# Peptides against a protein of PDB entry 5HOI, part 50

Target 1, 351 residues: chain A of PDB entry 5HOI
Amino acid sequence: FRYMPFSPAGTPFGFTDRRYLTMNEVGYVSTVKNSEQYSITVSFFDVGRFREYHFEDLFGYDLCFLNEKGTLFGQSKTGQIQYRPHDSIHSNWTKIIPLQAGERITSVAATPVRVIVGTSLGYFRSFNQFGVPFAVEKTSPIVALTAQNYRVFSVHYSQFHGLSYSLSELGTSSKRYYKRECPLPMSLPNINSDMKKDANLDYYNFNPMGIKSLFFSSYGDPCIFGSDNTLLLLSKWRSPEESKWLPILDSNMEIWKMSGGKETTDIHVWPLALAYDTLNCILVKGKHIWPEFPLPLPSEMEIRMPVFVKSKLLEENKAILNKKNEIGADTEAEEGEEDKEIQIPVSMAAE

## One batch from the design tools (peptide; made by RFdiffusion4, then SolubleMPNN)

Design b1_p11_5_s2 (from b1_p11_5, 5 letters changed)
Fold by OpenDDE base, seed 1:
Structure b1_p11_5_s2 (fold): chain B 351 residues (1-351), chain A 11 residues (1-11)
Amino acid sequence: as target 1 above (351 residues)
Amino acid sequence: MKASEVIKELL
């Protein structure tokens, strides 16, 4: 296993010189490789509130986190981090994170009040928004981070225990845990089945955990979107005994429903954020499961718990079609082989 | 934009 730099909804270069470092509900950060240099662009969905900006990157930033106030960059190998406010009022700052031999920064997160750095050796480093350090904690190896306000959602990996998560609050005086290295019931990418397609291997080499993104919902609940394309939400996390992961959306099932039951193996959901009851996402058509350039406009997908089994619906629809054909055999209406849209039960149709 | 509308355009 190799620890790779993780950023929320980051994309690989693939066969191109450009990729998204990160994207969320605020916007998207792209990098273009020009020889030994990189050009970074920070773009926004709300063009009325924010102005796009760019800069030359001489360090090769491979970690990014975007929020409403600024962008945090990191270089996984050198330990360099940079925070760039979106406004020109606040100054940029740069810091070197001390790394041990073979240690990598694996993830970074930033809120308007906190900066967090996680490493492959499990160093959790916290700072204020000005890069002043609060603490260094040793945890299990960190593979992903996100943060909202004072709260941090961290994903950890152990070869012996698999995936775990922590949920913490970074107060002014102390760190509080709501959850500390609890099992994360997320499926890992299956190397043997999925890696037969070159595009899946390229993505796996970029992101071996298959975590497409993680974020906090608008209600402040931790969310994770894995390689299985299921959105998991951590419910009741304030009550440790009642806390549970809810599969609130099977995006493959929802795409299949929205298609009228057609084959949709080339349509992919790329998650951005959860706002109320809607997943903000990019819908991607093609060979790659990630968005290319230019970035498509975000789409809203209503959250729905996966109560129905696709196989059962296909069997029920086949049985209905067979009964219609048995009753209709006396009327020679050559209604042509029009792709009979699988009639999704009205109770399952999106309103 | 609703995902259901975009899916119809992507089909």
Scores: peptide ipSAE 0.490, ipTM 0.949, DockQ to the pose 0.840
Fold by OpenDDE base, seed 2:
Structure b1_p11_5_s2 (fold): chain B 351 residues (1-351), chain A 11 residues (1-11)
Amino acid sequence: as target 1 above (351 residues)
Amino acid sequence: MKASEVIKELL
């Protein structure tokens, strides 16, 4: 296993010279290879609130986190981080994170009040928005980070224990844990079944954990979207004994429903954020499970607990059709093999 | 945009 730099909803280069470093509800950060340098563009969905900007990256930033106030960049190998406020009134700052031999920055996160750096050795480094350090903590190896305000959701990986997560609050004086290295019930990418397609192997090499994104919901609940295309939400995290992961959306199931039960193996959900009861995402059609360029417009998908089984819905629709044919047997209506849209129960149709 | 509308355009 190799620790790779993780950024929320970041895409691989694939066969291109460009990729998304990160994307979320605020916008998307792209990088283009220009010989030995990179051109970075920070783009926004709310073009009225924010102005797109670009700069030349001489360092090869491979980590990124976008928030409403600025963009944090990181270089996984050198330990360089840069924070760039969106407002030109505020100064950019750069810092070198001290790395041990073989250590990598694996993830970075930034809020308007905190900057967090996680490493492959499990160094958790916290800073204020101006790059002033608060603390260094040793944890299990960090593979992903996200943050909202003072809260940090961290994903850890151990060869012995698999995936774990922490939920912490970075107050002024101390770090509080709500959850500390608890088991994360997320499925890892299945190398044997899925890697028959070159596009899946490329993505696996970019992101071996298959974490497409992680974020906090608008309600402040930790969310993670894995390789199984299931959105997990950590519910009741304030009550340690009651806290549980909820599979709030099977995106493959929802695409299948929205298609009327057609084969949709080339349609993919790329997660951005959870706003209320709606997954903000990019819908992608094609061989790659990630968005290409230009970025499609974000789509809204209602969250729904995966209670229904495709096979049962197919059986129920077949039974309804057979009953209609038994009642209608007196009219010679030609058996056109029309792709009978699976009548999704009205309660399941997205209005 | 609703995902249901976009999926219909992608089909």
Scores: peptide ipSAE 0.490, ipTM 0.949, DockQ to the pose 0.870
Fold by OpenDDE base, seed 5:
Structure b1_p11_5_s2 (fold): chain B 351 residues (1-351), chain A 11 residues (1-11)
Amino acid sequence: as target 1 above (351 residues)
Amino acid sequence: MKASEVIKELL
């Protein structure tokens, strides 16, 4: 296993000179390799609220986190971080995070009030938005971070215990834990099944945990979207004994339903954010499970708990079709290859 | 845009 730099909804280069460092509901950050240099562009979905900007990156930033006030960049090997406010009124700042031999920054997060750096050795470093340090804590190795306001959702990895998560609040004087290194019931990428497609191997090498993104919902609930394309939401996290992960969306099932039950193995969901009852996402068609350039427009997908099993729906529809054919035997209807649209129950049809 | 509309265009 290798600790790779993780950013929410970041994409690999693949065979191209360009990738997305991160994307969310605010916008997307791209980097283009030009010889020994990189050009970074920070783009926004709300072009009326924000102005796109670019800069030359001499450091090769491989970590990014975008929020409504600025962009945090990081270099996983050197420990350099840079915060760039979107507003020109506020100055950019740069810092070097001290790294031990073989240590990497694995994830960074930024809110309007906090900057967080997580490392492969489990150093959790917290700062204010001006880069003033609050604390350094030793945790299990950090593989992913996200933050909203004062809250931090951290994903940890141990070779012995697998994935765990923490949910913490970074006050002015102290860190509070709501959850501390609790088991995370997320499926890891299955190397043996999924790696039969070269495109999946490239993505696995980029992101071995298969975490496509993690974010807080609009209600402030931690969300994670894994390689299984299931959106997990942490419910009741304020009550330690009642807290549970809810599979609130199987995106492969929803694509299949929205297609009328067609094979949709080339259509992929790329998660951005959860706003109320809708997953904001990029729909991707092609061999790669990630968006290429230009970025497609974001789409809204309603959250639905996976109550139904695809196999049972296929069997039930096949049984209904067989019964219709037994009753209708006397009409010479031409065997047109009518695309057999699966009758999805009206209660399951996306409006 | 609704995902259902975009999926119909992608099919």
Scores: peptide ipSAE 0.490, ipTM 0.949, DockQ to the pose 0.848
Fold by OpenDDE base, seed 3:
Structure b1_p11_5_s2 (fold): chain B 351 residues (1-351), chain A 11 residues (1-11)
Amino acid sequence: as target 1 above (351 residues)
Amino acid sequence: MKASEVIKELL
């Protein structure tokens, strides 16, 4: 086993000079090898909201995270990171993360308010959006990161314990854990069954964990999409004892149903995001399980579990938490930013 | 686009 640089929905080069560094609901970042250099392009699905941009990469960035405000790049071996705002109002910044001998940056994440760096030795480094450091924490080895606002979903790996996950909030003064290095019930790639196709070997060499992507849903729930093509969602994470992973979509079974029960062994789901009850994804036809160039248009796939029951449970859990805080509120009201009620579209209330 | 429509085009 080797720790590889991971980015959400990143693709391997394969036999080509180009790959996607990352993709999500905002857009996609591609890199092309040009001799000893790379050309990086940051592209967007909403071409009216965002302007595509490119730059020459002299460092060979192999890590990327895209959000609505900017793109974070990282070089796994050198420890260099760069944040590039999409707007010209904010400046780009570059930093070198100190790495020990043999340490690698394994994943990076960025929100409009936080930058996170995880390493193969389990160093968790947090920064603000301007690259000012908050803290360094030692965890189990980090293999994947995603973040939304102040929340971080981290995946850890140890040879002895397998996959674990953490869910944390990076406030101004402290890190809160909702979940800390809990077992992650995701199946690892089976080398013996899956390696019969050269295309699967290339992908396994790129991503030995088989994590195609991880993201937060529009409701702020951690989601992970593994090599088994099942979308897992962490339900009830605010109640540690009630928290569970829900298999909300078996994408292979949904493709099979949508085909009318035809053989669909060459059709693959590549996950981007979960918006409400719909998986935003790229449908890929071909030998490779990942999208090639040009990128197909995103598709929407309904999940099997009604998220509407979950939104009500989240509102009920917020109301219970607020009532618990009101019963404890003889001490100073820190103005917790009102988690804007995601108004469920009326169309989702009618089924 | 709905995945069910795209799958019909990919078949």
Scores: peptide ipSAE 0.486, ipTM 0.949, DockQ to the pose 0.577

Design b1_p11_5_s3 (from b1_p11_5, 6 letters changed)
Fold by OpenDDE base, seed 2:
Structure b1_p11_5_s3 (fold): chain B 351 residues (1-351), chain A 11 residues (1-11)
Amino acid sequence: as target 1 above (351 residues)
Amino acid sequence: MKAKEKIKELL
């Protein structure tokens, strides 16, 4: 097994000179090979809020994480990382992560307040947004990272134990674990079934774990989208005993339904983010399961959230509304229709 | 754009 650099929704080069380093709800980062150099472009979906920018990459960044404040780049082999704020007010910074022989940076994540680096040897390195180091922790080998605010969702891989995950909060003084190297019930790519198509082999070589993306939902729940095209959401993670992965979307089944039961084997979901009850994604038609160039506009796929997740969201929204009312903000509460009968997907209704 | 509309364009 080879640890590969992972970035959320990153695409392979395939037979092209260009790929997406990462993409999410904020935008997409592309890189183009120019001889021994790369040209990186950071593009945004909200062109009114952000200005596209580009730069020459002399290092060959193969890791990327985009947030609303900046872009983190990493080079998996050299250990170089660079943070580039989107604004011109804040300075770029570069650091070299010390790597052992054969160690690779496998994933990077950045929030407006934290930078995280994970390695193939399981070194978890945390920094502030200015690159000041907080800590180095030894974990199981890290294969993927995402972060939101102070929270980090990490995926680990052991040859002996398979996939695990951690959910942690990086405070100022200490790291808190909500979940620590717990089993991750995600299917790995099936080499024998999927490798019959050359396009699947290229993707497998790029991403052997088949993790298309991982992100936090708008509600701060960890989400992962695997090679099976199922969106998993970690529910009730604040309660260790109640925490469970929910298969909130089978994207192949939803595409099939939306087509009216037609053959849709050439239509693929490329996940970006989960906003409320809507998967933001790129719908791709073709031989490749990933988006090519130019990037299609994102599509919104409504997810039928399991009752227990939607009820929690309604309770959290009610609790937010009640807190606003206690603070004396006369904001007209639009009476959100309480009575929307939560249709449980038939596949989630236990017979 | 809604996924259902986009799927109809892709079909």
Scores: peptide ipSAE 0.602, ipTM 0.965, DockQ to the pose 0.649
Fold by OpenDDE base, seed 1:
Structure b1_p11_5_s3 (fold): chain B 351 residues (1-351), chain A 11 residues (1-11)
Amino acid sequence: as target 1 above (351 residues)
Amino acid sequence: MKAKEKIKELL
């Protein structure tokens, strides 16, 4: 096993001179190899809100994280990181992360308020958006990071324990853990079955964990999309004892259903973000499971949340009750406050 | 674009 640099929805070069360093709901970052140099382009889906920009990369950045305010770059071997605001008001900054012999930066994340660096030795480094350090913590080896606001979702790997995850909040004075190195019930790529195709071997060499992406949902729930093409959502993470991973989407099954039961073995989901009940993704047709150039437009895949969001069902039931009350049915229904367990209709449990 | 429409284009 080798620790590889991970970026959310990053793609390999394959047989090309270009790849995506990262992509999400904001946009996509591409790099093109030009001899010994790289040209990086930061592109956006909302072309009215953001202006595309490019620069020459002399360092060979292999880590990237895009947010609404800027792009964080990292070089896994040298420890160099650079933050580039999208606006011209804020200055770029560069920093070298001190690495031990054989240590690599494995993942970086940035929010408008925090920068996070994770390493193959399990150094978790936190900074503000200006690159001022807060803390260095020693954890299990970090393989992936994402962040939203002050929250960080980290994935860890141990040869003995497999995958684990942490969910933490980086306040001004201290780090709070909601989850600390808990088991992550995600399947690792199977080298023996899946590696019979050269394209799968190239992807495995690029991303041996098979984590296509990880992000926070619009509700602030940690999400991870593995090699099995299942979207996992961490539910009830504020209640440590009630916290569970929910398989909220089997994307292979959904593609199959949407095709009308046709062969769909060449159609792939590339995850970007989860907005409410919709997976934002790139749908790719071809031999490679990742998008090529040019990037196709994102697609919206509706998820059937198996969790009745008791709040949305209560709001919808309140809205239905309020609509019934506006239609003037004077039924004196008695005030029995019984906790009516919302019975899931039996018909949805059998498909 | 809805995934269902895009899948029909890709088929």
Scores: peptide ipSAE 0.602, ipTM 0.966, DockQ to the pose 0.608
Fold by OpenDDE base, seed 5:
Structure b1_p11_5_s3 (fold): chain B 351 residues (1-351), chain A 11 residues (1-11)
Amino acid sequence: as target 1 above (351 residues)
Amino acid sequence: MKAKEKIKELL
């Protein structure tokens, strides 16, 4: 096994001189090989809100994380990281992460308030948005990171235990765990069955965990999209006993249904983000499971959550909204109104 | 674009 640099929805070079370092709902970051240098372009889907920019990369950044305020870059071998705000008001900053012999940065994440670096030895390093360090923690080897606001979703790998995950909050004074190195029920790539196609071997060599992307939903739930093309969502993560992974989308099955039951083995979902009940994704046709150049426009795939899961998510979201309102409103509104059972109409069970 | 429409274009 080899630890590879992971970025959300990053693509391999394949037979080309160019690849996507990362992509999500905000935009996409591309890199092109130019002799001994790289040219990086940061592009956005909302061209009215953001201006595309580019720069010369002398370091060969192989890690990237894009958010609404800036782009974090990393070099897995040297330990160099760079944060570039999208605005011209805030300065770029560069830092070298100290690495041990054979250690690699495996993933980086950035929010408007936090920068996180994870390594192949399980060093979890946290910074503010200006690169001021908070802490270094030793965990199991980190293979993937994503973050939203103060929350971090980390994926870990052990040769003995397989995949695990953590969910943590990086407050001002301390790190809180909601989940700490719990088993992650994600299928790993099947080397024996899937590697019969050269394109699958190239992707496996780039990303041996098969994690196409991981992100937080618009509601702040951890999501992961594996090699099995199933979107998993972590429900009820605030309640230790109730926390579970929900398979909210089989994308192969949804493509098959949307085709009218045709063969769709050459149509692939490339995940970007989950907004409400809609997966934002790139639909790709071809031999490669990843998008090529130019990037196709994003597509919206509706998630038919089972009504029982949609109701529970609506209840969890109401409970989150009510808790947000209770933290905001010290006003004495009374206890009164009863648990009206929402009767679900029978008719939607038959298609 | 809706995924269903895009899939029909890709078929």
Scores: peptide ipSAE 0.603, ipTM 0.966, DockQ to the pose 0.608
Fold by OpenDDE base, seed 3:
Structure b1_p11_5_s3 (fold): chain B 351 residues (1-351), chain A 11 residues (1-11)
Amino acid sequence: as target 1 above (351 residues)
Amino acid sequence: MKAKEKIKELL
């Protein structure tokens, strides 16, 4: 096993000079190798909201995280990180993360308020959006990170314990754990069964954990998409004893159903984000399980969220609305209680 | 685009 730099939905070079460093619901970051340098392009799906930009990368950034406010880049071996706001109002900043001999940055994440760096030795480093450090914590080796607002979802790997995860909130003064290095029930790539195709070997060498992506849902639930093409969602994470991983989508089974039961072994889901009950993804046809160039338009795949997750989301949305109304109670906006009955699909009422 | 429509295009 080797620690490799992980970025959400990042692709290998394969036999090409170009790859995606990362992609999500906001956009996609590509890099093209040109001799000893790279050209990076940050592209967006909402071309009306964001302007595409590019720059020359002399460092060979192999880590990336895209959010609505900026892009974080990292170089796994040198420890260099760069944050680039999408706007021209805020300046770019660069830092070098101190690395020990053989240590690598394995993942980076950025929100509008936090920057997080994880390493192969389990150093968890937190910063604000301006690169001011908060803390350094020693954890089990970090293999993947994602973040939303103040929340961080981290995946850890131990040779003895396999995969674990943490869910934490990075306040101003302290880190709170909702989950700390709990077992992650995700299957690792099976070298013997899956590597019969050269394309699977190339992807395994790029990403030996098989984590295609991890993200927070629009409701702030941690999601992970592994090599088995199953979308896992962490339910009830606020209640430690009730917390469970839910297999909310078998994407291979769903593709097969949507095809009308045809052979679909060459059709692949590449996950971007989970918005409500819809997986945003790239559908790829071919030998490679990842999107090539040009990037196909995203597709929306409806998920059958378990009833108990919908009920929790309704309660949380009511609680958020009530808190907004308690804070906003000085403005007499009679916006009527449209009880938007979230239509529970009939198929979910039968279990 | 809906995944079902895209799958039909890819088949």
Scores: peptide ipSAE 0.601, ipTM 0.965, DockQ to the pose 0.606

